Peptides against a protein of PDB entry 6A30. Designs and how they scored, part 21

Target 1, 150 residues: chain A of PDB entry 6A30
Amino acid sequence: AQDADNVLQPIMDLLDSNLTLFAKICEKTVLKRVLKELWKLVMNTMERTIVLPPLTDQTMIGTLLRKHGKGLEKGRVKLPSHSDGTQMIFNAAKELGQLSKLKDHMVREEAKSLTPKQCAVVELALDTIKQYFHAGGVGLKKTFLEKSPD

## One batch from the design tools (peptide; aimed at target 1 T20)

Design b2_p17_6_s3 (made by RFdiffusion4, then SolubleMPNN; from b2_p17_6, 9 letters changed)
Fold by OpenDDE base, seed 3:
Order: structure tokens, then sequence, then C-alpha cells
Structure b2_p17_6_s3 (fold): chain B 150 residues (1-150), chain A 17 residues (1-17)
């Protein structure tokens, strides 16, 4: 538990700051879309960080943005400008590059597999993040969170 | 989870606006 808390604290602080800002500037429909994209970004970044340690944060973020950037365009989300919403997500993604700290604490660069202890920490961390994004039912749906790749 | 509660509160405000 303590190890998971130590790993998550910086990430959660970043998420809290960004989501607080987004909640103030976005309407409900836009905010929901942003939450979904952030969830995908976080999960994919965590997966890549654990599975592919040699990748740099910048490379991972860039690849994620390219893959998911098309998804934002398909939503007729009346963002004041598609550019503004995309830029906000891009900025958030850059800041979420600090997920590298998760890598440093959980995975050694050469480790292709996690130890049982590391697995337990990851599971606890994932549960915590899922609960956070669910936000008592007003955030993302449990069904959406459960279908996301861990 | 205090952080989850904080987010819940923030999102509820958006829903009510």
Amino acid sequence: as target 1 above (150 residues)
Amino acid sequence: DERAKKLEKALKKVREA
C-alpha cells in the first residue's frame, strides 16, 4: 500500500490539477469526452511504460496523441475550437509524461516481467485510478473502465 | 478516497450548471 501511494501521489496531483481546470472551462459533454481521452492516455502510457521500458516519455506521448487524436475529431464536440481542445489534451499529455516516475518506481529498465510484489503494486494502483475516474458515478462508467486495457 | 470525492464534487458542479 505504501509503495503504491508513493508511486501514485505525483500522478494523482497532476490529474487533480488538470481535471479541476477542465471542469471549470468545459461544458459537461466536452468534459466527458476529455475524461475518456485522459483515461485512455493514462492507461496506454502505463501499459507502455511497464511493457516497453526503453521508450521515452516523449515518444510514448507522441505515439498516443497520433493514435487517439483522430478519435477527438470524430466527436462533434462543440469545442470552441477543435484546436483548443486538442491543445489542452496535448498539454495534459505532456504533463502526464511524468508517468515515467511510475516506471522508475515499479519497473527496472531491463525487466520484461514484473515480480509478484510489483504486480500487486500495479493492481492496487490501477484500482485506485479506476475509482478516481469513476468519481462516485459522475465520472466515467464502470463498464467503460473495465473494458479498458490494463 | 478523498481525491475521488474531490473530483466527484467538481463534476457535480458542472452537471448542475
Scores: peptide ipSAE 0.299, ipTM 0.813, DockQ to the pose 0.084
OpenDDE base, seeds 1, 2, 4, 5: peptide ipSAE 0.275, 0.284, 0.287, 0.284; ipTM 0.803, 0.808, 0.809, 0.811

Design b2_p17_6_s4 (made by RFdiffusion4, then SolubleMPNN; from b2_p17_6, 8 letters changed; failed a check: a repeat of another design)
Amino acid sequence: DERAEKLRKALEAVRAA

Design b2_p17_7 (made by RFdiffusion4)
Pose (drawn by RFdiffusion4):
Structure b2_p17_7 (pose): chain A 105 residues (1-54, 100-150), chain P 17 residues (1-17)
Amino acid sequence: AQDADNVLQPIMDLLDSNLTLFAKICEKTVLKRVLKELWKLVMNTMERTIVLPPSKLKDHMVREEAKSLTPKQCAVVELALDTIKQYFHAGGVGLKKTFLEKSPD
Amino acid sequence: KTEAEKRIEKLAEELKE
């Protein structure tokens, strides 16, 4: 849990002062649109940075084996991810839980 | 509670303002 906090700390320091600024000055729809978009952006960047997928093998270029995360690492990633979701739900001001769950991103 | 949970609660309160 402490490790997941440390992982999310950089992105939370960035969004905190912001998300906060918004919903204070945005119409509901405007806020929802921005959050939906920032959501897609975070999920996509994570997909393309901490978990980029894994060469000529014999003759025909095959994908290499993924280097598995350690058990502790898997758990920190799952929890941190579940936490960002709750962060964007924001207890009922951010995105709805039903939207986040079915988010293709 | 974790630091992240506390920050999410504070953020939710500030967004309701």

Design b2_p17_7_s1 (made by RFdiffusion4, then SolubleMPNN; from b2_p17_7, 9 letters changed)
Fold by OpenDDE base, seed 5:
Structure b2_p17_7_s1 (fold): chain B 150 residues (1-150), chain A 17 residues (1-17)
Amino acid sequence: as target 1 above (150 residues)
Amino acid sequence: MTASQQRIEKLTKEMKK
C-alpha cells in the first residue's frame, strides 16, 4: 500500500489541487464532465507510462502530468467576488486545455515487462485512483470507471 | 489510514458541499 501511495503522490497532488478548485467553481453536471475528461487523460497517461517505460521512477506519471499540466499554483483560491469567479473559470479552462495537450506530446516507446511486484503496485494504484474519482459516490459512477477510456 | 485514503475522504467532503 505504501509503495502505491508513493507512486501516486505526484499525480494525486496535481489532482487534489485541480479537483478542489473545480468542485468549488463548477456546477454538478459540469464537474462530472470535467471528471470524465480527467479520468480519460489519467488512464491514458498511466497506460503509456506503465506499458512503455520501466517503472523505475515512481514519479514518472506525476512528472508527466505536472510538466504539461500547469498545476494550479497552490495559491489559496480565495473564493473571490463575482468578477474573480470568471477569471477562475478561465484559468481552469486554460489548465484543462494544457492537460489535454499532454496526449499529443507523449512519445510512445516499446513496452517493457513488469515484475510481479510492480504489477501488484500498479493494480493497487489503479484501484486507488478509481476510488478517488468515485469520491464516495459523489464522483464518477463505478460502471464508468470500469470501462476502458476511448 | 493511508495517505490516499485521506485524500479520498477529503475530496468526498469537498464534492458534497
Scores: peptide ipSAE 0.531, ipTM 0.922, DockQ to the pose 0.733
OpenDDE base, seeds 1, 2, 3, 4: peptide ipSAE 0.526, 0.526, 0.528, 0.518; ipTM 0.921, 0.921, 0.922, 0.920

Design b2_p17_7_s2 (made by RFdiffusion4, then SolubleMPNN; from b2_p17_7, 9 letters changed)
Fold by OpenDDE base, seed 4:
Structure b2_p17_7_s2 (fold): chain B 150 residues (1-150), chain A 17 residues (1-17)
Amino acid sequence: as target 1 above (150 residues)
Amino acid sequence: MTKSQKRIEELTKKMKE
C-alpha cells in the first residue's frame, strides 16, 4: 500500500490540481471528455513510469511532475470570468501535452518483467486511479475504466 | 485509510459541490 502511494503521489498531485480546476470550470460533458483524455495520459504515464524506466528515471518523472504540480499554488482562485476559464483549460492541456512529450524521451528499454511486488503495486495503483477517475460516480463510468485499452 | 484514498474522498467531495 505504501509503495503504491509513493508511485501514485506524483500523478495524484498533478491530477488533484488540474481536476479541481476542470471540475469548477467545465460543463459535465466537457469534463467527461477531459477526464477521458486524462485517463489515457495517466495510464500511459503510469505504464511508462513503472514498466520503462530503470530506477534512475523515476526520479526524473517525479521531478517533472512535481515541477508542474508546484505551479498551481492552492491559491483561492476566485472563479475567473468565462474568458479566463478557457485559457486555464488551454494551459492545463498544454501542461498535460508536455507529459506526452516525455513519451519520446523514454527509450524503450526491454520490458523487464515486473517483480511480483511491482505487479502488486501496479494493481493497487490501477485500482486507486480507477476510483479516482470514477470520483464517486461524478467522473468516468466504471465500464469505461474497465474497458479502456490503456 | 491510505493517503491516496483520502485524496480520492476529498476530490469526490469537490466534484460533487
Scores: peptide ipSAE 0.112, ipTM 0.717, DockQ to the pose 0.767
OpenDDE base, seeds 1, 2, 3, 5: peptide ipSAE 0.105, 0.100, 0.107, 0.111; ipTM 0.712, 0.703, 0.709, 0.715; seed 2 fails the geometry check

Design b2_p17_7_s3 (made by RFdiffusion4, then SolubleMPNN; from b2_p17_7, 9 letters changed)
Fold by OpenDDE base, seed 5:
Structure b2_p17_7_s3 (fold): chain B 150 residues (1-150), chain A 17 residues (1-17)
Amino acid sequence: as target 1 above (150 residues)
Amino acid sequence: MTASQKRIEELTKKMKE
């Protein structure tokens, strides 16, 4: 469990800020589309990290997510007055554009054999991420998460 | 409860508000 948490920390740090923002500014239909793209990105990132040699695994998730997450200034977007809604949408659109570019640059590497311990960590990590994206029913449907080809 | 589970609960709460 602790190993899975360690792997998930960088992903969750990115998702916490982004999902909270998107939940506030997006309508339900837009939010679902954003979540689907984020889900694909996360799955591809995990696949790459798990398939990559052990020495780079934690660093690569952190680096891939940090290199693209550094543009998310930890600006606690105080929801200011009516004029700031446009700026929030613009910032969110910019962030989504960066995530899309990241997805396009993600090269799938050939799957390496995992040890039983690594498999157990991956399974636990996947379950946790599914719960995260489901978000108590506010996020993606369980059916989508279970049937996703990613 | 794991650290991840706690964060999920916190996020879920924020998304429902």
Scores: peptide ipSAE 0.152, ipTM 0.742, DockQ to the pose 0.811
OpenDDE base, seeds 1, 2, 3, 4: peptide ipSAE 0.129, 0.120, 0.143, 0.138; ipTM 0.727, 0.721, 0.735, 0.734

Design b2_p17_7_s4 (made by RFdiffusion4, then SolubleMPNN; from b2_p17_7, 7 letters changed)
Fold by OpenDDE base, seed 5:
Structure b2_p17_7_s4 (fold): chain B 150 residues (1-150), chain A 17 residues (1-17)
Amino acid sequence: as target 1 above (150 residues)
Amino acid sequence: MTESQKRIEELTEKMKE
């Protein structure tokens, strides 16, 4: 449990910031699309973080997430007037599009076999992330999260 | 309650608002 929580902390920090923002600025259908893309990103990041380097390098998750998150200047997002919301959505979509392109360029390193302990941590982490994306029914449907090939 | 669970609850509340 503690190991899973340690793996999840950087992801949760990223997701808390982004999901809170998107929940405020996005219409429900747009929000769901954004959540689906974030889900894919998170799954890919977890796969790379857990499968490629030993879990000991927590610094790499933070660095990978920070390298992609650094574009979100901690600017006090003044709740933009309706016109500013569209620009924020556009910028967020652009950033997500860049992340999608990065996925295509990142060479799939051969997945190392996980130890049973690592598998247990991954399973617990996945369950927690599914709950996070479901967000008590406000987020993604459980059926989508369970059937996702990611 | 884990820290992750707490964050999920907090996010859920924020999204309902």
Scores: peptide ipSAE 0.139, ipTM 0.721, DockQ to the pose 0.797
OpenDDE base, seeds 1, 2, 3, 4: peptide ipSAE 0.122, 0.119, 0.131, 0.132; ipTM 0.713, 0.703, 0.714, 0.717

Design b2_p17_8 (made by RFdiffusion4)
Pose (drawn by RFdiffusion4):
Structure b2_p17_8 (pose): chain A 105 residues (1-54, 100-150), chain P 17 residues (1-17)
Amino acid sequence: AQDADNVLQPIMDLLDSNLTLFAKICEKTVLKRVLKELWKLVMNTMERTIVLPPSKLKDHMVREEAKSLTPKQCAVVELALDTIKQYFHAGGVGLKKTFLEKSPD
Amino acid sequence: SAKERIEKLAEELKEAE
């Protein structure tokens, strides 16, 4: 849990003062649109940074084997990910849980 | 913690509404 917090700390320091500034000054729809968009952006950047997928093999170029995360690493990632979801739900001001769960991103 | 910050943020957003 402490490790997951440390992972999310950088992105939370960025969004905190912001998300906070918004909903204060945005209509519901405007806030929802921004959060939905920032959501897609975070999920996409994570997909393309911490988990980029894995060369000529014999003759025909095959994808390499993925270097597995350690058990502790897998757990930290799962918890940190679940935490960002709750962060964007925000207990009922952010995105609905139903939307986050079915989010294709 | 992250959970404590999420709770504070939720309270502040609900008050802003």

Design b2_p17_8_s1 (made by RFdiffusion4, then SolubleMPNN; from b2_p17_8, 5 letters changed)
Fold by OpenDDE base, seed 1:
Structure b2_p17_8_s1 (fold): chain B 150 residues (1-150), chain A 17 residues (1-17)
Amino acid sequence: as target 1 above (150 residues)
Amino acid sequence: SMMERIEKLTKELKEAK
């Protein structure tokens, strides 16, 4: 449990910060769309992280998220005027899109088989993230979360 | 905690217009 929490903390910090911002500036319908896109991003990122580095290198997820997260801290959230909100979403989408481009540069390192412990941590992490995105039933539907993002 | 994070998100989603 603690290992899963440690793996999730950087992701959750990013999600919490972004979703808090989006919740303030977006209507509920837009916010749900943002949640879906974030879910896809998280799933794709996790899938890549599971396939590429041994989970033991908490440093890589943390470093990848930190390297990309440092770009977010400098944006003093001036509550953008309505016009600036769209630009912020666009910029956030662009930044998230750049994270997706990291996919192309992640060299297929040999898929090291996960140890049973690592598998358990991943499963717990996935379940926890699903619960987060479900948000007590007001977030994404379970049927959506259980479907393969493919 | 993760539960607190979920509760926070839940609240934010409920309060969203």
Scores: peptide ipSAE 0.583, ipTM 0.939, DockQ to the pose 0.502
OpenDDE base, seeds 2, 3, 4, 5: peptide ipSAE 0.573, 0.583, 0.576, 0.582; ipTM 0.937, 0.939, 0.937, 0.938

Design b2_p17_8_s2 (made by RFdiffusion4, then SolubleMPNN; from b2_p17_8, 5 letters changed)
Fold by OpenDDE base, seed 2:
Structure b2_p17_8_s2 (fold): chain B 150 residues (1-150), chain A 17 residues (1-17)
Amino acid sequence: as target 1 above (150 residues)
Amino acid sequence: SAQERIKKLTEELKKAL
C-alpha cells in the first residue's frame, strides 16, 4: 500500500492541480472529456512505466512531472474571464501533450517481467487511479474505466 | 493518503459537475 502511494503521489499531485483548475474553468461536458483524455494519458503512461523497469527512481516520474509542471507558476490566479479559460485549457493540454512526448523518450526496454511484488503494487496503483477518476461517481463511469486497457 | 486525495477530487468535481 505505501509503495503504491509513493508511486502515485507525483501523478496525483499533477492530476490534482490540473483537475482543480479544469473543474473551475470547464463546463461539465468539457470537463468529462478532459477527464477521459487524462485517463487515457495516465493509462498510456503507466503502461509504458510498467514496461520500463519498475522503480526507476520515484525521482524520475516526480522530476518528469515536476519539470513539465514548472509552467504552472503560482501566479496569483486572478479568476480569468471566460476567454482566458480556453487559453488555460490549451496550455494545460500542451503540458499534457509534453507528457505524451515523454512517452516517446521512454524507450521500450525489454519488458522485464515485473516481480510479483511490483505486479501487486501496479495492480493496487491501477485500482487507486480508477477510483480517483471515478471520484465517487461524479467522474468517469466504472464501465469506461474497466474497459480501458490496463 | 490516496483516499484523501480521491475525497478531495470528488468534492471538487461535485462543485464543478
Scores: peptide ipSAE 0.304, ipTM 0.834, DockQ to the pose 0.702
OpenDDE base, seeds 1, 3, 4, 5: peptide ipSAE 0.264, 0.280, 0.300, 0.282; ipTM 0.813, 0.820, 0.831, 0.820

Design b2_p17_8_s3 (made by RFdiffusion4, then SolubleMPNN; from b2_p17_8, 7 letters changed)
Fold by OpenDDE base, seed 3:
Structure b2_p17_8_s3 (fold): chain B 150 residues (1-150), chain A 17 residues (1-17)
Amino acid sequence: as target 1 above (150 residues)
Amino acid sequence: SMQERIEELTKKLKEAK
């Protein structure tokens, strides 16, 4: 439990900071869309960080945005700040690139497989972050969180 | 705590315009 908490704290700090900003500037419908994109980004980043060799933040984010960026195009709501929603997601993604540090905590750089202990930590961490994104039922639906982000 | 973080997010989502 302590290990999972240690892994999540930096991630949660980043998420809380970004979501605080988005909550101030986005309408509720847009905010929910942002949550979905952040969820996908977090999950994909965690998966890649654990399974794949270390990637640069820019390379990882660029790949993720190319794969998922089409989803944000549907809700082109001009944010009051004149910032394109895509640009905002890009900026958030850049900050979330720090999730690459998760590998240092959970995986030996040389290993493509996790130890049983590491697997247990990852499982607990994933359950916890799902609860966060569900936000007592006002966030993302459980069915959405249980599906592959791909 | 994590619970407090969840509650805070919940509040923000409910209060969002």
Scores: peptide ipSAE 0.564, ipTM 0.935, DockQ to the pose 0.486
OpenDDE base, seeds 1, 2, 4, 5: peptide ipSAE 0.560, 0.560, 0.561, 0.561; ipTM 0.933, 0.934, 0.933, 0.934

Design b2_p17_8_s4 (made by RFdiffusion4, then SolubleMPNN; from b2_p17_8, 5 letters changed)
Fold by OpenDDE base, seed 1:
Structure b2_p17_8_s4 (fold): chain B 150 residues (1-150), chain A 17 residues (1-17)
Amino acid sequence: as target 1 above (150 residues)
Amino acid sequence: SAQERIEELTEKLKEAK
C-alpha cells in the first residue's frame, strides 16, 4: 500500500492542484469532461511507463511529474474576476499541456517483465487511481474507468 | 494518505456548481 501510494503521490499532487482549480471555475458538466480527458492522459502515460521500463520505486512518471510539477505554485485561488478567470484557465491549460509533453518524453524501451511485487504495486496503484477519479461517486463512473481509454 | 486525498477530492467535486 505504501509503495503504491509513493508511486501515485506525484501524479496526485499535480492532479489535486489542477482539479482544485477546475472545481472552482468550471460547471459540473465541464468538470466531468475535464476529468475524462485527464483520466485518458493519466492512463496512457501510466501504460507507457509500465510497459516500457521496469517500474522502480520512483516511477519515471513520478520523476517526470515531479520535475514538471515544481512550476505549479500553490496559488491561493481567489475568486477570479472575469479577466483573472481567463488567465487562470489559460495557465491551467498550459500546465496540462506539459502533461501531454510528458507522454512524448517517455522513451520507448523494450518491455521488461515486472516482478510479482511490482505487479502487485501496479495493480494497487491502478485501483487507487480509479477510486481517485471516481471520487466517492461524484467523479467518473465505474463503467467508464473500467473501459479502455482507447 | 491516498484515501484522505480521495475524500478531499470528493468534497471538492461536491462543491462544484
Scores: peptide ipSAE 0.487, ipTM 0.910, DockQ to the pose 0.721
OpenDDE base, seeds 2, 3, 4, 5: peptide ipSAE 0.341, 0.484, 0.414, 0.466; ipTM 0.847, 0.911, 0.884, 0.902

## One batch from the design tools (peptide; aimed at target 1 D16)

Design b2_p18_1 (made by RFdiffusion4)
Pose (drawn by RFdiffusion4):
Structure b2_p18_1 (pose): chain A 105 residues (1-54, 100-150), chain P 18 residues (1-18)
Amino acid sequence: AQDADNVLQPIMDLLDSNLTLFAKICEKTVLKRVLKELWKLVMNTMERTIVLPPSKLKDHMVREEAKSLTPKQCAVVELALDTIKQYFHAGGVGLKKTFLEKSPD
Amino acid sequence: STAEERIEKLAEELKEAE
């Protein structure tokens, strides 16, 4: 849990002062649109940084084996991810839980 | 956790802003 906090700390320091500034000055729809968009952005960047997928093999170029995360690493990642979801739900001001769960991103 | 506490504070501030 402490490790998951440390992972999310950088992105939370960035969004905190902001998300906060918004919903204060945005109409509901405007806020929702921005959060939906920032949501897609975070999920996409995570997909393309911490978990980029894995060369000519014999003759025909095959994808390499993924280097598995350690058990502790897997757990930190799952928890941190579940935490960002609750962060964007924001207890009922952010995105709805139903939207986040079915988010294709 | 620290992240849970920050999420709760953020949710309270957003609800108050509304």

Design b2_p18_1_s1 (made by RFdiffusion4, then SolubleMPNN; from b2_p18_1, 7 letters changed)
Fold by OpenDDE base, seed 2:
Structure b2_p18_1_s1 (fold): chain B 150 residues (1-150), chain A 18 residues (1-18)
Amino acid sequence: as target 1 above (150 residues)
Amino acid sequence: SASQERIKALAEKLKEAL
């Protein structure tokens, strides 16, 4: 349980920071597209976290997500005019793109076979994240979430 | 777990937005 929490916390921080903003500024169809990209990013990040040694990864994910999340200055959210929303989406998409590029710098070390405990933690984390992205049926389709984003 | 409850709360926020 605690190990799952350690994996989920950085992901939740990313999701909370980005989706709260996107939810306010995006139309529903755009938000769904953003969710798909976030899902891919989360899956890719988890895959890398699983392949990398547990100790380095928690700090790296938290640091990587926090380094990219620091660009979201808690600026006093003046309700941006319609033009400001597009720029925020672009900036957030750029940040997501940078997180995706971080994928290219994380050398896929040899897929170390996860211990049974690590597998159970990952499965629990994946199920929990899938529930989030499904959002009771209004979010991403189960069929999409069950497909490997790779 | 605490993380599961936080994800549920985040999911509810997402539901409100969708």
Scores: peptide ipSAE 0.238, ipTM 0.807, DockQ to the pose 0.636
OpenDDE base, seeds 1, 3, 4, 5: peptide ipSAE 0.224, 0.211, 0.226, 0.199; ipTM 0.796, 0.790, 0.796, 0.778

Design b2_p18_1_s2 (made by RFdiffusion4, then SolubleMPNN; from b2_p18_1, 7 letters changed)
Fold by OpenDDE base, seed 2:
Structure b2_p18_1_s2 (fold): chain B 150 residues (1-150), chain A 18 residues (1-18)
Amino acid sequence: as target 1 above (150 residues)
Amino acid sequence: SKSQERIEKLTKKLKEAL
């Protein structure tokens, strides 16, 4: 459990920041679409992180997410104008899109078989992320989360 | 867990927005 939490913390930090922003500026239908795209992105990122580097390096997910998250300047909470909202979505989407570019830097190391402990951590992490995106029923539907993001 | 607490916080934020 603690290991899964540690793995999830950097992802959750990024998601919390972005989803908080999107929740403020997006209409419900747009927010749901953003959630779906974020889900796909997170799942793809996790798949790569599981397949490519040993999960033991908590520093990699954290460093990878930190390198791409540094672009969120301490912007003073000015009430976004409609134009500012679109630009913020674009910037946030671009930052999230940079997480997809992380794919290109993750050396395809040979798919090291996960140890039973690592498998358990991954399963717990996946379940936790599904719960996160489901958000007590206000987020994504369970049926969507149970489908492959591919 | 820390993650569950964050889920609850997010759930609250999303409920406010949706």
Scores: peptide ipSAE 0.370, ipTM 0.871, DockQ to the pose 0.758
OpenDDE base, seeds 1, 3, 4, 5: peptide ipSAE 0.270, 0.364, 0.337, 0.249; ipTM 0.819, 0.867, 0.858, 0.805

Design b2_p18_1_s3 (made by RFdiffusion4, then SolubleMPNN; from b2_p18_1, 6 letters changed)
Fold by OpenDDE base, seed 4:
Structure b2_p18_1_s3 (fold): chain B 150 residues (1-150), chain A 18 residues (1-18)
Amino acid sequence: as target 1 above (150 residues)
Amino acid sequence: SSSQERIEKLTKELKEAK
């Protein structure tokens, strides 16, 4: 459990910062769409990165996301408090676009077999991130999360 | 867990969204 948490912390740090912003500027319908896109991004990124053993406590994905996340945060669009809805959506889209670029920076390396322990960590991490996006039922539907992110 | 706290935080934020 602790290992899974360690794996997810950098991802969640990035997600939390962005989703906090999006939750403030987006209406619920737009926010739901943002969540769906972020889910796809995360799942695709994880798929590409999990192929990268060995998972250290600071997983490669975590390290990469932290490095790029810091860069993303530095480039985060400052939103005026009184911007119109259109501008807010535009800014949110820019932030999402930056996250998409992060996905593109993930290089897939040769797939290595995971140890049973690593498999367990990945499984728990996947379950946890699904719960994260489900967000107690106010996020994405379970049926959506159980489908392929493709 | 730390992750659970993060989930709860997000849940709250989404509930409070516009």
Scores: peptide ipSAE 0.577, ipTM 0.934, DockQ to the pose 0.663
OpenDDE base, seeds 1, 2, 3, 5: peptide ipSAE 0.575, 0.576, 0.572, 0.576; ipTM 0.934, 0.935, 0.934, 0.934; seed 5 fails the geometry check

Design b2_p18_1_s4 (made by RFdiffusion4, then SolubleMPNN; from b2_p18_1, 8 letters changed)
Fold by OpenDDE base, seed 2:
Structure b2_p18_1_s4 (fold): chain B 150 residues (1-150), chain A 18 residues (1-18)
Amino acid sequence: as target 1 above (150 residues)
Amino acid sequence: SKSEQRIKELTEKLKEAR
């Protein structure tokens, strides 16, 4: 459990910041779409992290997310004007797009067989992420999350 | 777990935004 928490911490930090912003500026339908794209991105990133041997899951996810998350300045909680909200969504979408492009540059090294411990951590991490995106029923539907390829 | 707590916190934030 602790290992899974450590792996997920960087993802959650990024998601918490972005989702909090999106929740404030997006209507429900737009937010749902954003969540779906984030879900795909996270799943794809995790898949690659699992398949890539050299980087510990924590360092890779943390580095990937930190490298792209640095653009969200620790800016003061100013109530964004409507115009600011659109620009923020655009910037966030651009950052997400960059993460997806990084996907194409990550060489799938031969999937080293995960140890039983690593498998257990991944399973727990996936379950936790599903719960995170479900967000007590205010996020994505369980049916969507369950159909998503892990 | 820490992750469970983060999920709860996010859930509340998302509820407040609705």
Scores: peptide ipSAE 0.255, ipTM 0.803, DockQ to the pose 0.777
OpenDDE base, seeds 1, 3, 4, 5: peptide ipSAE 0.245, 0.234, 0.247, 0.238; ipTM 0.800, 0.793, 0.798, 0.794

Design b2_p18_2 (made by RFdiffusion4)
Pose (drawn by RFdiffusion4):
Structure b2_p18_2 (pose): chain A 105 residues (1-54, 100-150), chain P 18 residues (1-18)
Amino acid sequence: AQDADNVLQPIMDLLDSNLTLFAKICEKTVLKRVLKELWKLVMNTMERTIVLPPSKLKDHMVREEAKSLTPKQCAVVELALDTIKQYFHAGGVGLKKTFLEKSPD
Amino acid sequence: VLPSVEERIKKIQEAAEE
């Protein structure tokens, strides 16, 4: 849990002062649109940074084996991910839980 | 939910109420 907090700390320091600034000055729809968009952005960047997928093999170029995360690493990633979701739900001001769950991103 | 996240969510909720 402490490790997951440390992982999310950088992105939370960035969004905190913001998300906060918004919903204060945005209509509901405007806020929802921005959060939906920032959501897609965070999920996509995570997909393309911490978990980029894994060369000529014999003759026909095959994808390499993924280097598995350690058990502790897997758990930290799962929890940190579940935490960002709650962060965007924001207890009922951010995105609805139903939207986040069915988010294709 | 992590305690640090709960505190940030409270700030967002308070700002949304204003």

Design b2_p18_2_s1 (made by RFdiffusion4, then SolubleMPNN; from b2_p18_2 with V1M S4R K11R E17K)
Fold by OpenDDE base, seed 1:
Structure b2_p18_2_s1 (fold): chain B 150 residues (1-150), chain A 18 residues (1-18)
Amino acid sequence: as target 1 above (150 residues)
Amino acid sequence: MLPRVEERIKRIQEAAKE
């Protein structure tokens, strides 16, 4: 449990900030679309992180999330006027696009077989992320999260 | 479910109801 929390904390902090903002400014249909794209991004990032050796990637993802997260903290969350909400979505989409491009530059190191402990942490992490994206029914449907290729 | 995750989910639910 604690190991999964430590691995997930940077992702959860990023998701908490972004999803809370999106939940406030987006209609339900728009929110679901944003969540689907974010889900794909998170799954792709996790897949690569799990396949890559654990030591270098926690620092790289943590550093990457910290480098991108530092840009969001300096923005005083002024309650966006209706015009500011569109700009915030555009900026968030631009940041997500940069994360997607980073995917292409990450050298696929040889897939090391996960230890049983690592597998258990990954399973717990995936379940936790699925629960987070479901958000008690305001987010993505459980059926969508379960049918996604893990 | 981790208590921290439950609290975060609750915040998202509250944000979506406003």
Scores: peptide ipSAE 0.277, ipTM 0.817, DockQ to the pose 0.780
OpenDDE base, seeds 2, 3, 4, 5: peptide ipSAE 0.276, 0.264, 0.275, 0.267; ipTM 0.817, 0.810, 0.817, 0.812

